# Designs tried in a protein design run: peptides against a protein of PDB entry 7PB4. Part 24

Target 1, 105 residues: chain A of PDB entry 7PB4
Amino acid sequence: KMLNIKEYKEKLLSTLGEFLEDHFPLPDRSVKKKKKNIQESSVNLITLHEMLEILINRLFDVPHDPYVKISDSFWPPYVELLLRNGIALRHPEDPTRIRLEAFHQ
Target 2, 218 residues: chain B of PDB entry 7PB4
Amino acid sequence: DALQMAVGYFEKGPIKASQNKDKTLEKHLKTVENVAWKNGLASEEIDILLNIALSGKFGNAVNTRILKCMIPATVISEDSVVKAVSWLCVGKCSGSTKVLFYRWLVAMFDFIDRKEQINLLYGFFFASLQDDALCPYVCHLLYLLTKKENVKPFRVRKLLDLQAKMGMQPHLQALLSLYKFFAPALISVSLPVRKKIYFKNSENLWKTALLAVKQRNR

## One batch from the design tools (peptide)

Design b1_p12_2_s3 (made by RFdiffusion4, then SolubleMPNN; from b1_p12_2, 4 letters changed)
Fold by OpenDDE base, seed 2:
Structure b1_p12_2_s3 (fold): chain B 105 residues (1-105), chain C 218 residues (1-218), chain A 12 residues (1-12)
Amino acid sequence: as target 1 above (105 residues)
Amino acid sequence: as target 2 above (218 residues)
Amino acid sequence: MFDILSFALKES
């Protein structure tokens, strides 16, 4: 059952990949390259697709604690998008942790 | 100069040892306000202060005042806007601050140097239509941003659903009319013939300031 | 679309 759900979710994510890329792309960070001096830690942002994969994987790998810690690689608009659409939920005691909502019914 | 000191104060934060923190804060805030309304702010100053206003570093009253004085001398950097949108999503700003930001973004739209990256945020702005408080201003922003390629069946459906929920709001009708212009086949419903497109707060908080900016840059 | 995703995630 869980494997079938995982495969289904992977397929779903794959089918949505183009949509996510087209409508929710990462901003081009190339604008920051010109100011040499601020060692802005080049935090590599992940795609929305990758973020969803992380959340899904955590749910299946650790179902008793399905929460993922929000890292600097998580672009805030993506986090907000997932939360607002009820795809993800913040941990009640730790707002830095989120889980996939859909599977906890 | 006084402005650099003020911006530096907001950027670095208050020095712990000052017994008169509130007086110092007010002094610097007034400095920023005075310069912004008289001369406008440089793009670099707006970049710094806009992020501060949305980061939750200071209280809502301070953030609101900072945001109200984000008046450009010449241009606003697109990068500043992209960063600002990111901060809005962190959830450290109030609902009123979010509303004010979108009002600001609409008001300052023509002063943003480039639109390429902002156009990439179209989907995020569109998602914000679900917020009843933001909806009027987001519709106005989308009206300014929408291109033919943005008009998709799923977005049309969402707008129609919003209209069903909220009624025939002028701002929704304006956006729908634009969508129908770009893609008439996607909108079969008859839209009321409006002589004038109406968005809430066509008279924005910055009307006088923006006129002055335009005059200085002519 | 995210409603569809949410729906798909909830039904699955």
Scores: peptide ipSAE 0.046, ipTM 0.809, DockQ to the pose 0.036; fails the geometry check
Fold by OpenDDE base, seed 1:
Structure b1_p12_2_s3 (fold): chain B 105 residues (1-105), chain C 218 residues (1-218), chain A 12 residues (1-12)
Amino acid sequence: as target 1 above (105 residues)
Amino acid sequence: as target 2 above (218 residues)
Amino acid sequence: MFDILSFALKES
């Protein structure tokens, strides 16, 4: 049975999920709501798993422009991790955009 | 006080209207340096200034000077370290700043209030081993952080690969020896029995300051 | 570490 690209994607993501959670968890921002006015931008960071899912989905949905814009929800260490390990590449003209590399080889 | 004004200057940035921007910057920087080396900085001050030093808001020379004076009065918040690591990854700081940060992190390790969140960054630190400039200091950091649960087959493989590439580096050997201690079955390679664990003396930059901090907190 | 991810992604 030709595993549908979607099923393969889901299986890959599921297999990676536990690994990513164990080895690259988000730091618990102790939301100590101490009242003082420092607008710590309440941007909810997404997991590495979710980032990869976004990148993979973009690659499959828009293969001619597989780049995802780095949002504030993208934790910088995750971005660096993906780039450093050749999992993702920055857009040559727009460093705020990244794509999944692994499927381009 | 003078320190609060200095910290506020770095936090808010230079007021555009001052003709003597460089003189003002130098004044505030000297204030921070003087207080840090004499008395240490409060955890809140370190939180602010450390992030500024790594954010790329100022030039490399200024960032380096700020980072060199990140000396605690008592403790450093682990949250500050976590945020700092995030800033390091944004790519607005120089390679030399990154090296200095890891040296600082190793030197100040015992003054960090908690390690739970820093331990969660283990994988990120481990990934930085591939950077030749960072490797000696990252090995030292990992030596301090490594627990049995961190010793995995894939990490052992990576360390051995790194050793094959870089040779028998003392800092790699130290980390591998610790890995072998926690998981002897994963490391079949005979490690030279080095009686002395050798890391580069990253703390040398702060040796006098660290002694003073320890004396104040006794 | 990411060789596994890269490997997993490349083998997929």
Scores: peptide ipSAE 0.046, ipTM 0.807, DockQ to the pose 0.035; fails the geometry check
Fold by OpenDDE base, seed 3:
Structure b1_p12_2_s3 (fold): chain B 105 residues (1-105), chain C 218 residues (1-218), chain A 12 residues (1-12)
Amino acid sequence: as target 1 above (105 residues)
Amino acid sequence: as target 2 above (218 residues)
Amino acid sequence: MFDILSFALKES
């Protein structure tokens, strides 16, 4: 049973990965750093695939607390996309934490 | 410069010590409005002010006024638009601000310096079609952005589903027509050949300003 | 109305 869930997880992530990369890619912040001193923290944004992987892994690894803290690496459009589509839910008491919603088939 | 002072005020926020915060805010807002409508704003000024308008730093009334005066002197940076879309997704702006932003984006589309990064946002814009308030404007934006590569079976299905739900909307028909042009095999349904422009320019709040910008840059 | 992501997730 656990192996089937892992395999299903991997297959789901793999199938979603191509779709997400094609249709929801990260914009290249090719902002040439013009020298102005704004410490724009060069936070490396993660892909939507990576974000989903984090959420899924958290659900499996820590099922009693499946929430992931939204980091600066989480691109806001991705967060909104997951929340709007019911793929993720915000923690009821901490809006900075999100979890993967159980896909009830 | 009065404009620099005004932009700096919005960027840094109100200095705690001012007893007349509202008067100061109004003064700076009027300065930005006057310059924007008269001369347009530099790309850097738009970059700063657009993000402020969408960040939720100020109230909806102020944000609306700022957004309405995001008129370029020459060009708008695509980076500013990408950042703006990010702010929209943070959810700190009102629904009315979102609508206004899409209207602005459509109106200013030709003044955006590059479209490559904006085109990467195609999927996000398309996802916003489900919002009834945004749908007309998003259809118009997508009409401007759509390339053959964007026309996929799942998007066709979604548009047809929207048509089934909302009826034969002119903005949706325009987009479907474009989709059929790029991928006729994906759209078996006969679309009425509408000879008329699907999108009414009459709702462009910036029409006069845009004409002035075009005249200055000729 | 299934969002494209929901659709992609369900078809996968």
Scores: peptide ipSAE 0.046, ipTM 0.804, DockQ to the pose 0.058
Fold by OpenDDE base, seed 4:
Order: sequence, then structure tokens, then C-alpha cells
Structure b1_p12_2_s3 (fold): chain B 105 residues (1-105), chain C 218 residues (1-218), chain A 12 residues (1-12)
Amino acid sequence: as target 1 above (105 residues)
Amino acid sequence: as target 2 above (218 residues)
Amino acid sequence: MFDILSFALKES
């Protein structure tokens, strides 16, 4: 039973990967590091695929608290995309936390 | 100079010690407005002020006024636009600000230095078509951005579904006509051959300013 | 309203 869940998870992630890369790629932050002092903390943005992987993993690993805290690595357009389409849901008391919704139906 | 002080005020925020915060804010806002409409703003100034207008740092009235004076002296950086789209998704700006931004983006489209990264945002813009307030302006933007590679069966279906829901809107028809041009096999529906493509005049707010920018850069 | 992402996630 556990093996089937892992395999299903991997298959789901692999199938989504190509689609997400083709249609929702990250913009190239070719921020030419011109040395001006603004410590723009070069927070590396993660892909939409990686974001979904985190959400799926949290749901399986901690089903009683399936919420993930939105980090600086979460590109805001991706967060909005997931929320707008009902793929993710914000925590009712903490808007900085989201969970996967689509797989609870 | 006065402009640098004004931009610095918006970037760093009000220094706590000013008893008359509103008067100071108005002074700096007027400075930005005057320079923007007279000479245009440098790309760096637009980068700073555009992000501030969309960040929710100030009230809607102030944000609207800042956004209305985002007039370039020469060019707008593509990076500024990408950052702006990110701010729109944070949800700290009003619906009216979002509409104004898309109007601005369409009006200023030719002044953006590059389009490669904006083209990567195609899917996000397309997803915004479902917002009734944004739809006319997003269609216009997509009309400017659409390449053959963007015309996919699922997007055709989505546009047809929108047309079924909203009726045959001129802006939707314009975009569908472009899609049919690139991929005639995907659109079996007979589109009326409209000789004229009509979008809402998004540029009306900046018409005089845009003429001045073009004259200065000739 | 058909969402391709929701569709992709549900069909998977």
C-alpha cells in the first residue's frame, strides 16, 4: 500500500513536470549582479514543479497538519495560480500557510 | 535634485519626524508628476516607483497617482515589468490598480526594452482572462504578445468557452482571429472577417505624453 | 470553467 502511494506520487510529479515547464516557466532573473549594495537577497525561486512537490510531500508526511509556510522562494504568481484554480488553499487563520486541496476530493 | 529626493521619500518611507506627513507626501508626489509629464522618468526611477505603487506601501489614491505618471524618458526595463507582475499577485493592490496596470502595460508596450521575459509570462496573462474587469485589456496584451507557439488547443478551447459565457466581445474576437491566423486547423468556427481590430483605447490616459516621448527620442 | 492545471492534476 505505501509503495503504491509513492509510485503514484512520482508518476503524478513526472507527468506534471513537462507541462509546467512548458507553460509556466520561471522568468530568467538575469539580474546582472551589478554590485550596487542593495542586498537583494538573491533568494532562489523554485519551479512550480518543486512547489507542488513540497505541497504533496507535506500532505503525505504530515496529514494532520498538511500546511506549508510560504517562503521567499515561492514566486507569488505561482502561489496565486495554485490558489485561484483551487489546487491549493490558504490556512483560515494564517494566510502565510497553504495546503494542497485538489487531492482531497 | 528635487526628483531624487521625491523618489527617495517613496523608497525609504516618511521620516518619522515630519509633523505634516500629508503635506510632504503631496509635495513629493507633485514633483514626480511634474517631471514625468514634462520630461519622462529614467528607467531606474520607473523601476523603483512602479514597485512601490504595486507593493501596497501607500494607499490606493497615492498608488493610482504614481502609476499614472510612470512615463518613460526613453525606455522601460523588462525586469521592472516582471517584478510588477509579481507584486500584482501578492494581493496588496486593489482591483482598480490591476486594471490600471494592464492599461499602462499596453500603452507603454513599445517602450519596453525587451520582450523575451514578458513572453514567458504568457501563461499567467492568459490565466487572467477569466477576470471580467481585466479581460479586455489582457486580450489586447495577448494580441501583442501571441506567437505561433503560444496557440495551443487548450487555449483555443478556453477562449471559445469565454466567448460562450460572455458573448462575442470585440476584444475576444480580435484575439481569436489572431489565433486562427496562426493555427487555422484549431479553429473550425467561422469568425466574422472583421477588417478592423478594436480594443479599448488603453492609451488615452497617456496619449499626449506618449507623443512627447516619441518626439524626444527621434 | 475548465482549468488546464486542475485538469492535469485531476487526471493524474
Scores: peptide ipSAE 0.044, ipTM 0.799, DockQ to the pose 0.056

Design b1_p12_2_s4 (made by RFdiffusion4, then SolubleMPNN; from b1_p12_2 with S1M E10R A12S)
Fold by OpenDDE base, seed 2:
Structure b1_p12_2_s4 (fold): chain B 105 residues (1-105), chain C 218 residues (1-218), chain A 12 residues (1-12)
Amino acid sequence: as target 1 above (105 residues)
Amino acid sequence: as target 2 above (218 residues)
Amino acid sequence: MFEILSFALRES
């Protein structure tokens, strides 16, 4: 059972990776090399695929507390996308925490 | 420069010690408004002020006024738009501010220096079609952004579903017509050949200012 | 897409 779940997880993530990269890529921030002064928070944003991987892993690793804390690496549009489409839910008491919803139905 | 002081005020926030915080705020806001409507704002000023307007740092009334005066002198940076979309998703701005932003984005679309990164946000804009208040303006934006590569079967299905739910809305029909143009095989439904594309006039708020900008940049 | 994702996630 666990092996099948892991294999399924890996297959799902691999299949989603291509799709998410094609349709929801991160904006290329690389162009801003030249202008020195604006403290754009140098926080490396993670891909939507990586974000989903984190959420899925948390669900499998800690099923009784499947919530992940939203970090600065979480691009807000991705968070909104997951929440708006019912893929993720905010923790009822802590809006800074989200969980994968689809596996909890 | 009065404008630089005003922008700096909004960026740094109100200094706690001033008893006349509201008067100071109003003074700086009027300065920004006056310059924006008269001459337009530099791309850097728009970058700063647009983020402030959408960050929830100030109240909705102030944010609305700032957003209404995001008129470029020459161009708007694409990066400013990308950051703005990010702020919209943080959820600190009102629904009315979101609507105003999309109206602004459509109105100012031609003044955005580049479209490559905005095009990458296509999926996010498309997801916003589900919001009834945003739908007319998002359709207009998508009409401006849509390329052949964006026309996918799942998006076609979503548009048709929206049409089934909302009826044959002019803005939705315009977008569907464009989709059919790029991918006729994906849309079997006969769409009325509308010679005139009707979007809500998003530009009305800035019409005079936009004309002035176009005249200055000729 | 998200319906597909949600569907894929629901059927998983």
Scores: peptide ipSAE 0.046, ipTM 0.815, DockQ to the pose 0.035; fails the geometry check
Fold by OpenDDE base, seed 3:
Structure b1_p12_2_s4 (fold): chain B 105 residues (1-105), chain C 218 residues (1-218), chain A 12 residues (1-12)
Amino acid sequence: as target 1 above (105 residues)
Amino acid sequence: as target 2 above (218 residues)
Amino acid sequence: MFEILSFALRES
């Protein structure tokens, strides 16, 4: 049963991944501007697929505290997209934490 | 240079709690405004100031004034636009600032140096159509950005749903007509043949400034 | 897409 849920998640995420990559890709940071001095925090942004995977995993691993802290790797447009569409919710007391919306309710 | 000092002030922020904070702010803001409207701003200056205007570092009045003077001397970097969209999503700017940004983006569209990265943001712009205040301007932006590959069944459904909710808005009809042009099989609904496409505020706040920029770059 | 995502997340 648990394996089927994981496989289903992976299949779902995989199917969504292609769609998300096509329609919501990360902007190419290809402009390695040689300019030395701007500490552009080399924070690698994660894909929307990876973000969803993190949220889903947290929901399953820690169902009593399913919230994930928003890190610098979370591209703000993705966070907004998830929140605006009711896919994720902010923690009521800590706006830096989000959870996957329990669609089963 | 007075402009460099002004940009530096906004970038570094007001240091000391001096009683003259407001006077200093106003002085630097006027400097930016004067140069922007007279000569336009360099792409680097726009990059810095645009991010400041959308970051929530200053109050809405200041942010609005900065955004209104984001007039290029020559070009705007697409990277600046990508960063700006990111800031919009952080939610530290007002709804009015978001509207103003989309108006600005439409007005300045031809002055953006490249469109490849902006085209990647198509889905995010499309998602903003549900905001009633943004919808007219987002439709205009999408009209400028839309390629055949962007016209998907799910987006057609969303546009038709939006039309059902909001009625036959000119800006929405313009976008739907473009979608029908690219993918006639996806839009079975007869759209009125409009001779002219009308978007809200075709006479933007920057019309005079943009004419001047175009004249200087000829 | 979001409907599919929502549906997928609901079915999950």
Scores: peptide ipSAE 0.043, ipTM 0.813, DockQ to the pose 0.034; fails the geometry check
Fold by OpenDDE base, seed 5:
Structure b1_p12_2_s4 (fold): chain B 105 residues (1-105), chain C 218 residues (1-218), chain A 12 residues (1-12)
Amino acid sequence: as target 1 above (105 residues)
Amino acid sequence: as target 2 above (218 residues)
Amino acid sequence: MFEILSFALRES
């Protein structure tokens, strides 16, 4: 049973990966190396696929606390996309934490 | 320069100690408004001020006034638009600010230097169609952005579902007509042949300013 | 398609 869930998870993530890359790619931040001192912290944004993988892994690894803290690597449009479409939910007491919703119905 | 001082004030924020914070804010806001409507703003100034307007750093009234004066002297950087879309998703701006932004984006579309990165945001804009307040303006934006490669069966279904829910709205009909043009096999429904495509006049707020920008850049 | 994602995530 556990092996089948992991394999199914991997197949699902693989199938979604191409779709997410095609339809919701990260904008190429041409980090124009222009010297202006704005510490735009070159926070490496993760892909939507990687974000979903983190959320799914947290749900399976820690089912009693399936929430993930929103980091600077989480691109705000991705977070909003997941929340708006009911794929993720915010923690009721901590808006900086989100969980995957689809598995809790 | 008065404009540089004003932009610097908004970027750095108000110095805590001034008893006349509101008067200082109003002075700098009027400076930005006057220059923007008279001469337009440089791409760098728009980059700074647009992010400030959408970040929630100031109150809704101030943010609305800043956004209304995001008028380019020449061009708007595509990077500024991508950053702005990110700020819209942080949830610190009002619904009215979001509507105003999409109206601004449609009105200023031709002044954006490049479209490659904006085209990558197609899926995000399409997802915003479900917002009733945004839908008319998002349809107009998508009408400007849509390429044949964007016309997919799942998007056709979503547009038809929206039409079933909202009725035959002119902005939805315009977008569906464009989709049918690119992919006639995906849309079996007979669309009324409208001689004129009607979108809400998003540019009306900036009509005079846009005419002046076009005249200066000729 | 987010319905598909949601559906895919629900069926998973």
Scores: peptide ipSAE 0.045, ipTM 0.813, DockQ to the pose 0.035; fails the geometry check
Fold by OpenDDE base, seed 4:
Structure b1_p12_2_s4 (fold): chain B 105 residues (1-105), chain C 218 residues (1-218), chain A 12 residues (1-12)
Amino acid sequence: as target 1 above (105 residues)
Amino acid sequence: as target 2 above (218 residues)
Amino acid sequence: MFEILSFALRES
């Protein structure tokens, strides 16, 4: 039973990965404009696929507290996309934390 | 330079010691407005001020005034637009500011230096069609951005669903007509042959300024 | 699209 859940999770993530990459790619921030002084925190943004993987993993690993803290690596448009479509929910008391919703119904 | 001081004020925020914070704010805002409408702003100034206007650092009235004077001297960086879209999604921006931003984006579209990264945001703009307040302006933006590769069956279905919900809106019809042009096999519905594509005049706020910009860059 | 995501997530 657990092996089937892991395999299903991997298959789901792989199928979603291609779709999300094609339709919701990250903007290429590679324009390293050399202007020295703005500590643009070089925080590498993660893909939507990686974000979903984190959310799914948290749900499976810690079902009693399935919330993930929004980090600087979370691109705001992705967060909004997940929330607006009911894929994720914000923690009722901590708006900096989100969980996967679709698996709790 | 008065403009540099004004931009610096908005970027760094008010220095604590000023008793007349509101007078200082108004002075700097007027400086930005005057330069923007007279000469336009440099791409770097627009980059800074656009982000400030959408970040929620200041009140809605100030943000609206800043956004209204985001007039380029020559070009707008596409990076500034990408950053701006990110700020719109943070949720610190009012609905009215979001509408104003899309109006601005449509009005200034030809002054954006590149479109490659903006084209990658196509899916995000398309997702905003469900917002009734944004829908007319987003349709106009999508009309400007749409390529053949963007016309997919699922997007056609969503546009038809929106039309069923909202009625035959001119802006939806314009976008659907473009979709039918690129992919006639995906749209079996007979669209009324509208000779004129009609979008809301988003440019009205900047019409005079845009004419001046075009004249200076000739 | 998000229905597909939601659907994919619900069927999991």
Scores: peptide ipSAE 0.041, ipTM 0.804, DockQ to the pose 0.035

